# Designs tried in a protein design run: peptides against a protein of PDB entry 5JXT. Part 6

Target 1, 319 residues: chain A of PDB entry 5JXT
Amino acid sequence: SLLPKKEINVYIGMSEMQVKWYQKILEKDIDAVNGAGGKRESKTRLLNIVMQLRKCCNHPYLFEGAEPGPPYTTDEHLIYNAGKMVVLDKLLKRIQKQGSRVLIFSQMSRLLDILEDYCVFRGYKYCRIDGSTAHEDRIAAIDEYNKPGSDKFIFLLTTRAGGLGINLTTADIVILYDSDWNPQADLQAMDRAHRIGQTKQVVVYRFVTDNAIEEKVLERAAQKLRLDQLVIQQGRAQVAAKAAANKDELLSMIQHGAEKVFQTKGAFGTMAEKGSQLDDDDIDAILQAGETRTKELNARYEKLGIDDLQKFTSESAYE

## One batch from the design tools (peptide; made by RFdiffusion4, then SolubleMPNN)

Design b2_p14_5_s2
Fold by OpenDDE base, seed 3:
Structure b2_p14_5_s2 (fold): chain B 319 residues (1-319), chain A 14 residues (1-14)
Amino acid sequence: as target 1 above (319 residues)
Amino acid sequence: MLTKRRLARLASLA
């Protein structure tokens, strides 16, 4: 029988560079961040801020002029300038030592471009598929990854391109480097490894930047997933969960952790304490804390009814 | 192997 997948949210502090860029994004649109635009604030403006903050959470080199150079050499700076890369780098070493194989999903093809540079820098053999990958090249990449005795350790995928019904049961680890606004897209990505033909325990690591917009992206996705489940169970097909966040929801998401980001001098959490020098015990602590917070998050939404799940609970951006 | 990102950087130096 297929073992249930284990899902762990991995909460990761921002690097010093991410904090500086996160501050700059908020400062650039401070009037919108403070809600000073009121009813006149453009939803498009708020969505643009959300997109920039999510880029920052993924990697600061997604911004023009952020990468050190010329010369644009791939070096340790590619890792230590992004909290997710620091954790990924340590986690992949452990996963490889265990004889596991990894699917890495992102919403951002430009982040996959960074992950390719990282794979080359670390000597990890990989395959890649995104939304621009031709059908024939996609088949070839899947077949190369899935072949018996494949030397490909990592498969890099955009979440939506990887969701297209493919079988990747030759991997047992899934890393969601970022989350989709639609939890079904992430589930479809996980189901590439967690499918008939899988012989191992599938483990899903969902990277979440701590004290940042990504926590609220995750909460919204969890809320929507629970709502979708309850609607199916109750036969109330008419309650289409509103796909797009309203202005107040977007504003609350932008404001979440913003004050603490402005007060922070340097990196966040484990990134401030250890930086790139995470050991195996630090990774175990991050994973254990993540497992606890994952259970708490799920338990929060399991107690809510359909009517409660339709309302965005704006916890105070300052709580 | 030149990654897409490496190629783009080389092109920006030309």
Scores: peptide ipSAE 0.381, ipTM 0.895, DockQ to the pose 0.130
Fold by OpenDDE base, seed 2:
Structure b2_p14_5_s2 (fold): chain B 319 residues (1-319), chain A 14 residues (1-14)
Amino acid sequence: as target 1 above (319 residues)
Amino acid sequence: MLTKRRLARLASLA
């Protein structure tokens, strides 16, 4: 029988460079961030801020002029300038030592371009599929990854490309480098490894930037997933449609952790203490804390009814 | 192997 997948949210502090860029994004649109635009603030402006903050949480080199250079060499700076890369680097080393194979999903094809540079820099053999990959090249990449005795350790995918019903049961580890606004897209990505033909325990690591917008993206995705489940169970099909974030929800998400980001000099959490020098004990501590917070998050939403899950009030996050 | 990103950086230097 297929073993249940283990899902762990991995909460990761920002690097010093991410904090500086996160501050810069908030400062550029400070009136919108403070809600000074009120009812007149456009939903489009707030959505743009959200997208820039999510880019920052993934990697600062997604911004023009952020990468140090010329000569733009690939070096350790590709890793230490992004908290998710620091954790990924240590986690992949552990995964490889365990004889596991890994799918890495992102919403951002440009992040996959950074992960390709990283794979080459670390000597990891990989396959890649994104939204622009031709159908024949997708088949070839899947077959190359799935072949018996494949030397491909990593598969890099956009979450949307992973949604295409492909079988990747030759991997047992899934890393969601970022989250989709639709929790079903992430589930569909996990189901590429967690499917008939899997012989190992599938483990899913969801990377979440701590004290940043990604925590609120995760909470909203968990809320939506629970709502969708309850709507299906109760036969109330009409309830699911109103799940688009309103302006007040977007503003609350942007404001989450913003004050602490402005007060922060340097990096966050374990990134401030250890930077790129995370050891195996630091990784174990991050994973254990993540497992605890994941259980707490799930337990919070399991107790809520449909009416509670429909009321996204900013106030319920402060109790 | 030249990655897509490395090619783009080299093109920005030209």
Scores: peptide ipSAE 0.389, ipTM 0.899, DockQ to the pose 0.128; fails the geometry check
Fold by OpenDDE base, seed 5:
Structure b2_p14_5_s2 (fold): chain B 319 residues (1-319), chain A 14 residues (1-14)
Amino acid sequence: as target 1 above (319 residues)
Amino acid sequence: MLTKRRLARLASLA
């Protein structure tokens, strides 16, 4: 029998470098961030801000001129400059010691390029698939990962490319390094490991940058997932669960945590306290806190009806 | 092994 998957949101503070870049992104478009454009503000402008903030949450080296160099060396700076990398680095050591194998998903192929550098730096053997991977190379990568006695520990995938019906049941750990705007894409990614042929408990770690845009991306994804479930259950296929975020919702998402980011000198949370010096107890504390917050988040949306879930997409327009 | 990202950085220095 297939065991139920365990899903844990892992809430991670920004590094000092991420805070500085997050501030710069907000400052660059401060009038749009403050809503000063009103009804005339371009939805495209807000979407661009959201995209830059999401890049910052993933890794500051997604920005031109952020990486130290020349010389461009791969070193510990690749890890300590991104909160998600600090947690990933500790978590992967634990996963490997447990004899597990891991799928890492991201929306951003450029983040996979950073994760390749990281894998090489740590000596992790990996496979990669993204949207540019040729069909033959995709088959070869899957076969190389799934073969009996494969020495490939990590599979790096873009969420959309990895969602394409492939079997990766030779992995038991899934890391969602970031979240898709469509929660179904993340579910499809998880289902690469969590399917017929899996023999282990699948554990899914969803990385979420704390006090940032990604919390609101997660909340919106959870709301949408609940709405999709209720629409299917009630046979009301006409509820356009695909409503793109409106301007006011995008603005609210951009503003979330912005004040605290501007007030912060240095890193956030556990990244401020420990940074790259995170130990196994710190990881356990992060995972426990994440499990609690995950239960709380799910419990908020589980009680809501279709009408309530639709209003929350609109009422962010009146405060 | 040279990653895609390493190759791109080396090409930008040439």
Scores: peptide ipSAE 0.390, ipTM 0.899, DockQ to the pose 0.130
Fold by OpenDDE base, seed 4:
Structure b2_p14_5_s2 (fold): chain B 319 residues (1-319), chain A 14 residues (1-14)
Amino acid sequence: as target 1 above (319 residues)
Amino acid sequence: MLTKRRLARLASLA
């Protein structure tokens, strides 16, 4: 029988470089961040800020002029300059030692480009699929990954490309490097490993930058997922939860953790304490804290009825 | 194997 998947949100502090770039993003549009634009503030402007902040949470090298160089060599700086990479690096080493195989999903193909450099730098054999991958190349990559005795440890996928009904049950670990605004996209990605033919316990690690916009992305996704589940269970017509965040929601998401980011000198949390020098105990602590916070998050939304979940979405309905 | 990103960097140095 297929075992239930274990899902763990992994809350990760920003590196010092991420904090600096996060500050810079907020400062560039400080009037918009403070809501000074009022009703005149462009939703597109707020969406752009959200996108830049999410890029920062993923990796600062997604910005022009962020990467040290020339000669732009791949080195340890690729890891220590992003909290998610620090955790990923340690986690992958553990996963490999366990004889597991891993799918890594991201919304950002440009992050997969960084992860390719990382895989080459660490000597991890990988496959890649994104939205630009030709159909034949997708088949070839899947077959190469799934073949008996495949030496491919990692599969790099964009979440949307991974959603296309492919079978990757030869992996037992799923890392969501970032979250989709649509929780169904992430579920569809997980279901590439967690499906009929899986013989192992599937574990899903969802990376979430702590004290940043990604917590609000996660909360919103979890809320939507719970609402969708309740609507299905109650046989109610799909309350089309307005899929797009309103301006006020976007503003609130941008503002989340912004003050603390401005006050922070250096890195956040475990990244401030240990930086790239995380040990196995630090990883266990992060995973355990993540498991606790995941349970708390789920318990928060499990107690909410449809009407409560809708209030948080429906205050967005009257514009 | 040269990654896409590595190729792009090499092309920017040329």
Scores: peptide ipSAE 0.384, ipTM 0.895, DockQ to the pose 0.134; fails the geometry check

## One batch from the design tools (peptide; made by RFdiffusion4, then SolubleMPNN)

Design b2_p16_5_s1
Fold by OpenDDE base, seed 1:
Structure b2_p16_5_s1 (fold): chain B 319 residues (1-319), chain A 16 residues (1-16)
Amino acid sequence: as target 1 above (319 residues)
Amino acid sequence: SEAAERARRAARRYVK
């Protein structure tokens, strides 16, 4: 029988470089961040801020002029300048040692470009699929990854491109490097490994930048997923979850952790304490803390009714 | 070359 998948949110602090860029993004639109724009503030402007903050949470090198160079080099700076890369780098070593194979999903094809540079730098053999990958090349990449005795350790996928009904049960680890606004897209990505033909326990690691907009993206996705479940169970098909965040919801998401980010000198959390010097015990502590916070988050939404789940709550599960 | 491939990937990071 297929074992239930284990899902763990992995809460990761920003690097010093991410904090600086996060501050810069907020400062550029400080009036909008403070709600001073009122009715005149466009939803488009807020959506743009949200997108830039999500890029920052993924990697600062997604911004023009952020990457050191010229000359552009592939070195340890690719890792230590992003908290998610520091955790990923340690986690992949563990995953490889245990004889597992891993799917890495992101919403951003440009992040996959960074992950390719990382794979080359670490000597990890990989496959890649994104939205631009031709159909024939997708088949070839899947077949190369799934073949018996494949030396491909990592599969890099955009969440939506990887969600297209493919079988990747030759992997047992799934890393969601970021989250989709639609939790169903992430579930479809997980179901590439968690499917008939899987022989191992599937473990899903969802990376979440701590004290940043990604916590609110995750909360909104969890809220939506619970609402979708309750609507199905209660037969209330007419309760369209408001698919798009309103201005106040977007503003609340942007403001989450912003004050602490402005006050921070250097990195956050374990990134401030250890940076790139994370050991196996530090990873175990991050995973254990993540498992606890994941249970707490789920328990919060399990108690809510449809009417409560239709309201955006500004309060985090930890405030 | 690996360097040329890295340069192509790096260029994609700056495409708006």
Scores: peptide ipSAE 0.215, ipTM 0.848, DockQ to the pose 0.048; fails the geometry check
Fold by OpenDDE base, seed 4:
Structure b2_p16_5_s1 (fold): chain B 319 residues (1-319), chain A 16 residues (1-16)
Amino acid sequence: as target 1 above (319 residues)
Amino acid sequence: SEAAERARRAARRYVK
């Protein structure tokens, strides 16, 4: 019997470099961030800000001039400049010691490029698939990863490319390095490992930058998923979940944590305390806190009705 | 192309 997957949101503080770049992104469009653009501010501009903030949460080196160099080196700076990389680096060591194999999903092919450099730097054998990967190369990568006795520890995938019905049940760990706006895309990614033929407990780690836009992306995705479930269960097909965030929702998401980010000097949370020197106990603490917060998040949305789930209420953050 | 950008990044990076 296929065991239920365990899903854990891993809440990760920004590195000092991420805080600095997050501030710069907000400052560049401060009038839009403050809502001063009013009705004249385009939804497209807000979507661009959201995309830049999500890039920052993933890795600062997604921005031009952020990577130190020339010369451009693959070294520890690739890790310590992004909170998610610090956690990933420790988590992968644990996963490998456990004899597990891991799928890493991202929305951003350019982040997979950074993860390839990281894999090479750490000596991790990997496969890669993204939206640009030729069909034949996709088959070859899947076959190479799934072959008996494969030395490939990591599979790097874009969430959409990994969603294409492939079987990766030879992995038991899934890392969602970032989240899709559509929670179904992430579920489809998880279902590459959590499928018939899986013999292990599948564990899904969802990385979420704490006190940043990604927390609101996650909340919105969880809300949408619950709404979709309730609509299906109640047969209310006409309750079109508002597929796209409105302007005010986008603005609220951009504003989330912005004040605290502006006030912060240095890194956030465990990244401020330990930086790149996380130990196994620090990882256990992060995972335990994440498991608790995941349960709380799920419990919040499980109690909500369809009408509440249709309202992107900022107010549920103040009670 | 995205592939060309990847190749350019890879060509600039080296492992110490």
Scores: peptide ipSAE 0.041, ipTM 0.741, DockQ to the pose 0.359; fails the geometry check
Fold by OpenDDE base, seed 3:
Structure b2_p16_5_s1 (fold): chain B 319 residues (1-319), chain A 16 residues (1-16)
Amino acid sequence: as target 1 above (319 residues)
Amino acid sequence: SEAAERARRAARRYVK
């Protein structure tokens, strides 16, 4: 029988460079961030801020002029300048040592380009599929990854491209490097490994930048998923339509953790304490804390009814 | 050179 998948949110502090760029993004649009635009503030402007903050949470090198150089180098800076890369780098060593194989999903093909550079830098053999990959090349990449005795350790996928019904049950670890606004897209990604033919316990690591917009993206995704489940159970199909974030929701998401980010002069959390010097105990602590927070997050939404789940509870910045 | 290849890879990240 297929074992239930284990899902763990991995909460990761920003690097110093991420904090700096996160501050810069907020400062550039400070009037919008403070809600000073009122009714005149466009939803499009807020969505743009959200997208920049999400890019920052993924990797600062997604911004023009952020990567150190010229000269451009392939070095440890690619890792230590992004909290998610620091954790990924340690986690992948563990995953490889245990004889697992891993799918890494992102919303951003440009992040996959960074992950390719990382794979080359670490000597990890990989496959890649994104939205631009030709159908024949997708088949070839899947077949190469799935072949008996494949030397491909990592499969890099955009969440949307990976959602296309493919079988990747030769992997047992799934890393969601970022989250989709639609939790169903992430589920479809997980279901590439968590499917008939899987013989191992599938473990899903969802990377979440701590004290940043990604926590609110995750909360909103969890809320939506629970709502979708309840709507299916109750036969109330009409309720699902209100899922688009309004301006106030987007503003609340942008504001989440912003004050603490402005007060921070270095990195966050374990990234400030250890940076790239994370050991196996630090990873275990991050995973254990993540498992606890994951249970708490799920328990929060499991108790809510449809009417409560339709309200965006902005936990006030005061709790 | 490795540096030139890295620069080309970096440049691809900024193509809109």
Scores: peptide ipSAE 0.048, ipTM 0.739, DockQ to the pose 0.045
Fold by OpenDDE base, seed 5:
Structure b2_p16_5_s1 (fold): chain B 319 residues (1-319), chain A 16 residues (1-16)
Amino acid sequence: as target 1 above (319 residues)
Amino acid sequence: SEAAERARRAARRYVK
C-alpha cells in the first residue's frame, strides 16, 4: 500500500549576501514598500517587487552583477551565499547516504541552471526538465532517471513541467526549493513521486525563507488550499478564491519581515550562527522546528471557515 | 543580461 507522504516546511535564514540584496530590492522601491503611492501605486510594480524578493530568497546570483567574477567559478561560494543551498547541500548528503533519490522542484528555470552547476561541483549525477525541454528530451530524461540501476541521483524540474503527468516513483524524496502561487501545482509535483508504484515513504521538504516574503507566499498557498478543499466539500463553486492577490495583500507580503531585514547586519538565524558550517544536529534541529511550525500552520487554517479564508489578513492568520 | 548569465553558467558546466 502507498504510505501517506510526510510534508515538512523547512524554514531557512538568509545568507549575508541575501540580506544585502533583499535590502537593496526594498530600498529601490521604498515608496511603494511604505505604501506612499496610495491608490496610484500600480499592482504591476508590487508584483515586480514580489518577484525580485522571491528571486533573492532563492539565490542572489539570479541578479546581474551578484555573482563574483570574472573569472566566474563554480565553487563553495555558490552554496554559502544562499541559505537554501547550505541546507540543500547537507540534506542531499544525508539523502544519498540513506540510499534515497530526490526530485528538486523550482518555479525558476534560472535557479535550475544554478543547481546544475552545483550538481556538477558536488559530482551529483542528475537529469533536468523545464518548460523549454523538447518532448523527446523530456522522455529521454525520465527514462534515464527511472532506468533500473540508474546512477542519476537528482532530478531537477520546474514545478509546472514536472507536474505534467509523469511517473517518478523511483524517487522517494521531494524538495520544493520554492513554492508555486497555486498550491495545486506543488501537490501535482509531489504526486510524481507519491503514486502507485512507490515502495518507500515519500518525504517532501518545502524550503521557506524565514522572516521574508516566502512565509507570506506559503501562508497564502495554505489558505487557498484549505479554501479549495472547503469549496469542493460544500459544493460552493461560486466561491472562486480570488486567484490574484490584491494590492493591499501584495503590500502586506512585501512588508513582512522588511523591518527585521533592514535592522539585520549579516545573515539571519542559523545562517548567522553557523553559516556554511551546519552539522547534522543543526539540520535535525531545523527539520524538527520546521515540522512543529508546519503542524501549527496547518492547524491554524483547518479551524477557519470559508468566510475567514476569503479574507487575506495577516491578523486572521495569527488569531 | 540574463541570457549572458545563463551562457556563463552553461560554459562552466561544460568546462568541468
Scores: peptide ipSAE 0.034, ipTM 0.703, DockQ to the pose 0.130

